# Designs tried in a protein design run: peptides against a protein of PDB entry 8OXM. Part 122

Target 1, 371 residues: chain A of PDB entry 8OXM
Amino acid sequence: FKAEFRLAGGVNLPKIIDCVGSDGKERRQLVKGRDDLRQDAVMQQVFQMCNTLLQRNTETRKRKLTICTYKVVPLSQRSGVLEWCTGTVPIGEFLVNNEDGAHKRYRPNDFSAFQCQKKMMEVQKKSFEEKYEVFMDVCQNFQPVFRYFCMEKFLDPAIWFEKRLAYTRSVATSSIVGYILGLGDRHVQNILINEQSAELVHIDLGVAFEQGKILPTPETVPFRLTRDIVDGMGITGVEGVFRRCCEKTMEVMRNSQETLLTIVEVLLYDPLFDWTMNPLKALYLQQRPEDETELHPTLNADDQECKRNLSDIDQSFNKVAERVLMRLQEKLKGVEEGTVLSVGGQVNLLIQQAIDPKNLSRLFPGWKAWV

## One batch from the design tools (peptide; made by RFdiffusion4, then SolubleMPNN)

Design b2_p15_7_s4 (from b2_p15_7, 8 letters changed)
Fold by OpenDDE base, seed 3:
Structure b2_p15_7_s4 (fold): chain B 371 residues (1-371), chain A 15 residues (1-15)
Amino acid sequence: as target 1 above (371 residues)
Amino acid sequence: STRLKNTVAALESLL
């Protein structure tokens, strides 16, 4: 390791460290404290297995369908080392940065990102009808601009076309793999885009196995397919390349049912892998900016001595694990709402659910469903 | 490996 480190900023003050490998190559690493990286590490292993399945299939291999992965080394229950994703930017930083975000640059007469957030926060406790009306007003006055990412980064038309295709394939693969695993919390800061490849990198994998549905504001979409995500695909949107790549990914996942179930079963019953949603984590994920001042999680590790009978906790955990496995099996059979669907029918249902403004309007305002 | 333990301990001392 080099003797010097940099701060990455943020509440947990993660340290950026440069190390020299035994191969003489310099590698940048992020050392993170006060965070449990075990779930990220486990999900990265599952993504690597999914990538292996996708690489074995001729049709998905020819399309270069892969979910981007990064290296995670958990050190303790609250610390670890991450690979620094050099040349990536959060899609939220590109789109809705207050000073120089793409929405402000390309749509200066639209609502500001702050105005959109404020309008949706004002209706957060209102009816679904009121949320829908305000969401539609926000969407009308906040038009998508993510097409400009590839146009800014790739000036050559042939390169631009190939990069837009790589982006569309990356969105499709990560959306379907993420749906199968029940990956949640897909807000605009948890999705990075690579400035060289145009591929997505999903970070902060702390909400999996549909645990986003038990949040105080339940998740109502299978993956992020918001208007800017679609705009980045260009004029065809969700049609053509995206749909075909989703179908081919889903086909490989469904044909690999036994392998995926066996892997997830081992992980769900691993006593070192806490994937369940707890009330404190749920509160943290859906905190208001105004509430950030009072919840210093002085989660002293010591107050876990609530001696709830180990037997009742274990029985409740086993029932949740069984339910997750049953739902995973249903997804891999194409069972949606008690009906067996074809791959094309299942993918179509998921796309419609993900783009439905009624589902998007019900999300937590911090998810930024209008972006 | 003793080397891995020392690397982990060094990284933990940075947290």
Scores: peptide ipSAE 0.019, ipTM 0.498, DockQ to the pose 0.029
Fold by OpenDDE base, seed 4:
Structure b2_p15_7_s4 (fold): chain B 371 residues (1-371), chain A 15 residues (1-15)
Amino acid sequence: as target 1 above (371 residues)
Amino acid sequence: STRLKNTVAALESLL
């Protein structure tokens, strides 16, 4: 390893380190501290398996439908090494960076990202009606700009068109695979875009198996399909290429039901894989910027009282795992709200749920559903 | 886990 490190942005200030391999090649790595990368590592393995299924099917293979993966090496329960996704940028950094973000550059008369955040935070504890009204006001005064990513990066029209298709396919694949695995909505900093391929890389996979629905502000969308995500697809939006790629991905997932159930069952019952939502993790994921100042983690958790009977914990865990498996089986059968849907019907329902301003307005404001 | 990696690798080999 080189003696020098760079800080990456973000709350945990991960360290970018360069290492020379035994092959003499330099490799950039991200060292995270105070973070459990085991879930990320597991989810990357599941994505690789989904990619194998997608590569076997002729229609998904021809479309190059893949979920982007990165190497994760968990070192401890609180540390690990990630492959640095070289040539990627967080979509949130491109869109809503305070200095040079695309919204500020292309829409200088719109609300600032801060004004949008403030307006939505003010109504966070209000009715769904008040949230919806303010969300619609924010959306009217904060128009999508993500179309400009491909336009800035790809000046040749033929390349631009190809990369916009690659982006649209990447969103479709990650949306459907993400729905099947219950990843839900994704914070804009946890979606990277590759500046060369226009493909998305989903990072920080700490919410899976619909555990986003049990957050203090429950998740209301099956995946992130916000206005900027759609704008990046160009004029057709969710229609045409995106819809067809979602349908083809869903066909492969549904036709691989037994395999996917077996895989997820093994994961859910692995005692070394804690996928369950805990109150501290829930608080961390939905922490308010104002509350960051006081929580010095002087949680001297006195170890004493949580001798909950191992039997009751195990029975409660097994019942949660069984519910996750049942819901996964329903998804893979096309069962939505007690009705069996065709692949096209299921994909249509999921798209409509994901783009519904009523669902988006109910999301945690920290996740910026207007972006 | 090592067991998970082995099981996933075994399942990947069956895929």
Scores: peptide ipSAE 0.006, ipTM 0.380, DockQ to the pose 0.024; fails the geometry check
Fold by OpenDDE base, seed 5:
Parts: C-alpha cells; structure tokens; sequence
Structure b2_p15_7_s4 (fold): chain B 371 residues (1-371), chain A 15 residues (1-15)
C-alpha cells in the first residue's frame, strides 16, 4: 500500500488508497469505514447471477445487456475494500458539481442546484399538491443537460453513437434488474458513469427488497428515470432502444422466476445478511444537511436490544421475508396492482411510474428528482 | 491467514 490516501468525499469519508499487487500492478482501492459492505457484496452476487441469465438468452446477449458489477471485499461489519471503479464519476458530480457541473456550464441562467434543492426542501413537509407545483417550477427552470456527457467524452460521431447506445442499454438493464430486486436509494451520488464505456455502475446497495418504501419519505418510483437520465439517451428518450431493452431484460427475469426466487429466498433467510431497514438507517438515509451536525449515530449495533421477546422479532422478520418473496413472485409474474400484465404492459407501467412528475415530486429532496 | 488479519488491521487503522 502507498502511504498516501485521497478522500472520495461524502459523509463516511471513504479513503482511496493505491495498492501495488504481488503482480506489480497498481490498483486503486476504496476503503470504506463505518459501513457494512456485506449487503453490497450480496447484491453484487445477485447482479452477477442476473448477468449470467442475460448472457444465456440470445436476445439479451446480442444486445450486450449487463448490469455493471464491482468487487467488494467486506473486512468487518464496519469496514471493507471496494474495487475503486477507476474512470467512473458520480452522475451527480458531472451534473451538479458547484464549480464545474454540466448544468452550470450549459445552462448558466437556470436555477442553481442549490436553489432547486432549497425550493424542494421548503415544501418537504407540505401537501403533495404544493410539492408538485414547486417541482414543476424547478423542472421548468432546470433543464436537462446529460446529453453533453457523451458529447464531451466521445468526439468521434460513430463512437459517440455507440457509447450513447451502451448508456441506454445500461440504464435499461439496471432499471429492470433494480426494480425486480427492489433496489432503492438511487440518488445521483449512488450512480456512477464510466467515462470510457458510458455504462452505469450502481453503488451503495443498502436499500433493497423495496425497503425504500418504508423510509420516512417513501420511495414512489421503481427506478431512476429522471429528465437527465432520459436526456443521456438522446432524441428518442425512453422510446425505441430503452423500451426494447427493458422488455428483453424483463422477459429474461420473468422466465427465470424459479432461479431468482430460490436465490432471494436463501439470501432473505441467511442469518448473516441483514437486509431489513432499521429506524436509525432510515433516519440516516433521509437526514437533512442541517441535521448533519449533531447525530453522528455511532452505529452501535448494541442499541437494537429493544427487549422484544426473541420470538416476536423472529415472527416479525419471517412475515417481512414472506411479504418480500410474495412481492418478488408477483413482479416476476407481471402482477402489478392486482392485474396481470404482459412484459410490454409491465415495462410500460414502470416507465410511466418512473417519469411521472407526481411520483418524482414526492421523493425525498436529497434524491434530487429534478436532476 | 495471519497476513490477511494484519492487512485488515492495517486497513482498519487507516479508517
């Protein structure tokens, strides 16, 4: 290991270290402290399984449909080493960095990212109608710019087109796989983009199995399909390539129902895998920037000794696990709101839910639904 | 492995 480290930013101040392998190769590693990387490691294994299913199918293989994965090595319950995704940037850093973000560069007369966040925070405790009105005002004065990512990185028109296609496929695959697994907390810092491949890398997989719906501000979208995410697809937006890639991914997932249920069942009942949302984690994920000063929750694992009889905890856990498995089975059957949908019908419903300004306006302001 | 434990402890001491 080199004696020097860099900070990756964020609340947990993860340390970027350079390691020389026994092969003489330098490898950048992210050392994350105060975080349980076991959930990330488990979700990466599930993504690798989904990739295996997608590679077995001729139609998804021809389209190169994959969810990007990274190596996770949990070291303890509070520490681990991540493969630093070299040549990736958070979409939030590219879009809404205060110094040189794409919105500031391409739309200098629009609202600043800070003004947008402030406006949405002011209405956070207000009615859904007031949230919707302010969200529409923010969206009108904060126009999407993510099309410029591929234009800046890929100057050759043929390469640009290929990379925009790779991006669109990556969004489609990760959106459908993420929906099936109930992946939440898809804020702009938890989604990286590869500067060479234009593929997305989803990080911080700590909200899965629809546990985002039990947050203090419930998640109202199946995946991130915000205006900038759509703008990166180019002129066709969600139509054509994106929709077809979603449908083909969903078809493979539905046809792999037994395999996916068996894997998720094993994971949900693994006593070493805590996937349940605890109240402290829920508060942490939706903390206000103003509240960052006082609550360093020492994630003392010890304060979960609320003396509910072990029997009542186990019964509550089993009921939650059963409900998650039932909902996963419904998704894989195409059951949405009590109706059985075709693959095309289900994908269409999910796209409509994800782009609906009413759903987007109800999200926690930290999710930045206007980006 | 003792080497892995020492590497973990060294990484944890960096955190």
Amino acid sequence: as target 1 above (371 residues)
Amino acid sequence: STRLKNTVAALESLL
Scores: peptide ipSAE 0.018, ipTM 0.477, DockQ to the pose 0.033
Fold by OpenDDE base, seed 1:
Structure b2_p15_7_s4 (fold): chain B 371 residues (1-371), chain A 15 residues (1-15)
Amino acid sequence: as target 1 above (371 residues)
Amino acid sequence: STRLKNTVAALESLL
């Protein structure tokens, strides 16, 4: 390891370090403290398996359908090392950076990202109707700009076209795999885009198996398919390439049901893998930026006194695991809302749910569903 | 492995 480190920013102050491998190659790594990387590591293994399934199928292989993965090495329950995703930027950084974000650059007369957030926070405790109305006003005054990512990065028209297709395929693959695994909506800072490939890298996989539905503000979309995500696909939006890539990904997932169930079952019953939503984690994920000052988790270890019988905890865990497996099996059978759908019908329903302004307006304002 | 322990301890000393 080199003696120097850089800060990556954020609450947990992750450290960027450079190391020399036994092969003599320099590698940049992100060292995180006070963070449980086990879930990220597990999800990366599942993504690798999904990629193996996608590569075995001729149609998904021809389309180069893959979910981007990175190396995660958990060191403890609260520390680990991640591969630095060199040449990536958070989509939120590109879109809504206060200094030079694409919305500010291309739409200087639109609402600022802060104004949008403020308007949606003001209605957070209001009716769904009031949330929808304000969300529509925000959307009208905050128009998508993510099309400009590929236009800025890829000046050659043929390269631009291929990279926009790579982006669209990456969104499709990650959306369907993410739906199957129950990743739900993703914060804009937790989706990286590769500046050379235009592929997405999903990071911080701390919400899986539909645990986003049990948050104080539950998720209402199967995956993030917000207006900027769609705008990055270009003029066809969700139609054509995206839809077809979703259908082909879903087809492979459904045809691999037994394999996926077996893998997820092993993971859900791994005593080293806590995928369940902890109340403290739920609070952290939906904390307001203004409230960041006081939650030093003085997890005083002393509230261990709720010795709920080990039997009741184990029975509760097993019932949650069984429910997750049952829901995963339903998804892989195409069971939606008590009906069996074709691959095309299921993908269509998921797309419609993900782009519905009524669903988007009900999301936690901190996740910026207008972006 | 002693090497792994030393690497973990070195990384933990950075946190």
Scores: peptide ipSAE 0.020, ipTM 0.510, DockQ to the pose 0.031

Design b2_p15_8_s1 (from b2_p15_8, 8 letters changed)
Fold by OpenDDE base, seed 2:
Structure b2_p15_8_s1 (fold): chain B 371 residues (1-371), chain A 15 residues (1-15)
Amino acid sequence: as target 1 above (371 residues)
Amino acid sequence: SSRLENTIAELQSLL
């Protein structure tokens, strides 16, 4: 390890440490404190299994459908080392960095990322109608620019085209697998893009099994398919390659129902895998920058003497686990809102839900649904 | 962890 570290942005101040491998290569490592990296480690194993299923199917293998995985080494219940994906950048850093973000560079007359965030924060406690109107105004004055990522990184037209396809396939695969696993908290800092492959790396996998729906501001989209995510696919948007890759991924997931249910069942009942949403985690994920000043940590940890009898905790946990398994089984059968859908019908519904401005406007402002 | 790794290994062997 080098003696120097950098702080990554964010509330937990994760430390970026450079290390030299036994191969003499420098590798960046992310050291997260306070977060249980066991969740990330477990979800990476599930992604590896999904990749195995995708690699066995001829149609998904031909399309090179895979979720990018990273190594997680849990060091304690509250610390671990992530193998930092060397040559990745958060999509939020590329798009909405304060000084040199792509929106500021390519759309200097649009609203700033700060103006957009401020407008959406002002309406956070307002009606869904007011949120929708302000979200539409923000979207009109903050046009997508993520197409420029591949254009900046890949100057050769043939390479550019291949990388745009790799990006589109990565978005499709991660969106469908993320939906099946109920992956939440897909804000622009939790999605990295590889500067060489144009593939996405999903990090911070602590919101899974639709636990994002029980946040104080519920998640209203199945995955991140915002305007910039779509703009990175180029002129066809969600049509053609993206849709077909979603359908082929969903087909493999649905045909692997027994395997996926068995894996998730083992995970849900693993006492070392705390996937449940707790109030402190919910507060942390949806904390406002302005609320940092008044919340003195005089939340005495002692007043959670909610003497919930151990039996009531276990019964509540088991009922949540059962509901997660039932909902997973529905997804894998193509049951949406009590109706059995074809793979194409289910994928179409999920795409429509993910791009709907009404759903996007209802998200927590920190999720940055306008990006 | 170990039970999951074993179950994943078992499932990887059955697939």
Scores: peptide ipSAE 0.010, ipTM 0.592, DockQ to the pose 0.022
Fold by OpenDDE base, seed 1:
Structure b2_p15_8_s1 (fold): chain B 371 residues (1-371), chain A 15 residues (1-15)
Amino acid sequence: as target 1 above (371 residues)
Amino acid sequence: SSRLENTIAELQSLL
């Protein structure tokens, strides 16, 4: 280990540490403190399984459909080491960095990311109609720019085209796998893009199995497919390559129903895997940036013995696990809103739900659905 | 190795 570290920013102040392996290779690692990386580690194992399924199918293998994975080593319930995704940048940093973000560079006359956030925060407690109107005004005055990522990074037109296809395939694979696993919407800082491959890396997998739907502001989209995410695909957007890659990924997932159910069942009943949403986690995920100052977690774990009978907690947990498995089985059968859909019909519904500005306008403003 | 890692490894071998 080198004595020097860099801060990656954020509330938990994760440390980037350079390590020399026994092989003499230098490797960057992110050390998260006060964060439970067990969920990330487990979800990476599920992604590896999904990748194995995708590699076995000729149609998905030919398309190189994979979800990018990283190594996670949980050290404790509050600390771990993850492989730093070298040569990646958060899409949020590229898009909405206050100094040099692509929106500011390419659209200097649009609303600032701060103005957009402020407008959406002002309507957070208002009607869905008022949220929709303000979201549409924000969207009109904050036009997508993510197309410029590939244009900046890949100057050769043939490479640019190939990388834009790699991006589109990565979004498709991660969207469908993420939907099956119930990852929901993803904060723009929790989606990294590889500057060499244009593939996405999803980090901080603390919301899974549709637990985003039980947040104080529930999720309304199956995955993040915001305007900038779509803009990165180029002029065809969600049509053509993205749709076909979603369909082929969904086909493999549905054809692997028994395997996926068995995996997820083992996960849900693993006593070391806390996937359930707790109130503190919910508050943390939907906290305002302005409220960051005073939550010194004087979590005095006053063991208030909530003598909730161990039986009632276990019964409540089992009922949630059963409901998650039932909903996973429905997804893998193509059951949406009580109707059995074809792969194409299901993928179409999911795409329409994910891009619907009515659904996007209802998301937590802190997750920046206009980006 | 967690029971989960073993189950995933077994499932990966059966695939």
Scores: peptide ipSAE 0.009, ipTM 0.535, DockQ to the pose 0.022; fails the geometry check
Fold by OpenDDE base, seed 3:
Structure b2_p15_8_s1 (fold): chain B 371 residues (1-371), chain A 15 residues (1-15)
Amino acid sequence: as target 1 above (371 residues)
Amino acid sequence: SSRLENTIAELQSLL
């Protein structure tokens, strides 16, 4: 390890450290001091298993369908070392950076990212009808620009086409795997794009097994398929390559039902794996900028957890775990809303749910559904 | 190795 470190910024002030590997290569590491990295580590192992299943299938292997993974070394319940995703940028930083974001550069006469956020925050406590109307106005005055990512990074037309294809495959694989695992909190800062491969890296895996549906503002989409995400695929959008890659990924997941259920069952009953949503985590994820008053959670560890009878907590936990397993089994059978769907029917339903402006308008404003 | 890593390795050997 080098003696110097940098701060990455943000609320938890993570440290970026440089280390030399046993291979003589320098690597950046992110040391988080307040986040439970065990959930990220566990989800990376599940993604590696999904990648193994995708590599075994000839059709998914031929398409190079993979979910990008990163190395996580949990040191404690609140500390660990992450592989810093060198050569990646948050899609939100590229799209909506306040200084020189792609929306400002390519669409200077559109609403600013701040104006869009302000308009959606003003209606946050309003009806679904009012949220929908304001969301449609925001979308009309904030047009997609993510096509320019590949155009800026890849000047050769053949390379550009290959990278746009890699991006589309990465979105498809991560969307379907993420849906099966019930991955939530897919805001524009939790999705990185690799500047060399055009593949996505999903970070902060703290909302899984559909726990995003029990947030104060429930998640209403199966994955992020917003207008900029679609614009990055080019003129075909969700049709052709994206849809076929989703179908082939879903086919492999459904054909691997027993393996995926066994893995998730072991995880749900692991006493070291806290996947359940708690009120403090829910408040943190949906905190308002106005509430950025220093609620230092001086969670003094000495606040006596009210001895809710250990039996009632355990029974409530077991009933939630059983419901998660049942819902996972339904997804892997293609059961949606009590109906058994084909792979194509299930993928079509998920795409329609993810792009529906009524679903997108209901999301927490911090998720930035207009991006 | 976590209990999960062992279970994954066992499952990978069965597949």
Scores: peptide ipSAE 0.009, ipTM 0.577, DockQ to the pose 0.021
Fold by OpenDDE base, seed 4:
Structure b2_p15_8_s1 (fold): chain B 371 residues (1-371), chain A 15 residues (1-15)
Amino acid sequence: as target 1 above (371 residues)
Amino acid sequence: SSRLENTIAELQSLL
C-alpha cells in the first residue's frame, strides 16, 4: 500500500488508497469506514449470477445485457475495501453538482437543485395531491439534461450512438434485475456511470428485497427511471431499445425462477447476511440535512437486553423471509397486483409505475425523484 | 459469508 490516501468525498469520507499487488500492478482501492459492505458483497455475487444467466441466453448475450459489478472485500461489519470504480462518476455529481452540474450548465434559468429540494421538503409531510402539484412545478422548472452526458463524452457520432445504446441496455438490465431483487429506487449518488462504457454501476446496496417499502417514506417505484435517467436514453426514451432489453432480461429472469428462488432463499436464511431493515438504518437513509447536527453518537445504548423471546424474533424473521420469497416467486411468475401478466405486460406495468409522476412525487425528497 | 460463497460457487458449478 502507498502511504498516501485521497478522500473520495461524500458523507462517509471514504479513503482512496493505491496498492501495488504481488503482480506489480497498481490498483486503486476505496476503503469505506462505518459502512457494512457485506450486503454490497452479497449483492455483487447475486449480480454475477444474474450475469451468468443473461450470458447463457442467446438473445441477452447478443445484446450484451449485464449488470456492472465491482469487487468488494468486507473486512468487518463496518469496514471494507472496494475496488475503486476508476473512470466512473456519480450521476448526481454530473447532474446536480453545486458548481458545474449539467442542470446549471445547460438550464441556467431553471430552478437550482437546492430550490427543487427545498420545495419538495416543504411538502414532505403534506397530502399526496400537494406533493404531486409541487413535483409537477419542480419538473416543469427543472428539465432533464442527462442526454448531454453522452454528447460531452463521445464526440464521434457513431461512438455516441453506440454508447447511448450501451447506457440504455445497462439501465434496462439493472432496472429489471434490481426489481427482481427488490432494490427499489436508488439515490443519485449511488448510481455511477462509466465515462468510457456509458454503463451504470450501482453501489451501496443497503436496501434490497423490497425493504424500501417499509421505510418511513415508502418507495413507490420498482426502480429508478426518473426523467434524467430516461433523457440519457435519447429521443426514444423508454420505448424501443429500453423496453426490448427489459423484456429480454425479464424473460431470462422468469425462465430462471427455480435458480433465483434457491439463491435468494440461501441468502435470506444466511445468519451472516443482515438484509432486514432496522429503525436506525431507516433513519440514516431518510434523515433530513437539518437533523444531522444533533445526532452526536452519545447514545450509549445501554444493553437493555430486550429478551424478546428468541422464538418470537425467529418466527417474525421467518415470516418476513417467507413473504420475500413468496413475492419473488410472484414477480418471477409475472403476478402483479393479483394478476398474471405476460413478460411484455409486466415490463409495461413496471415502466409505467416507475415513470408515473404520482409515484415519483411520493418518494423521499432526499432521493431527488425530479433528477 | 463462506457458506454463501460456497453455495454461489456450487450454483455457479451447476449452472
Scores: peptide ipSAE 0.009, ipTM 0.523, DockQ to the pose 0.023

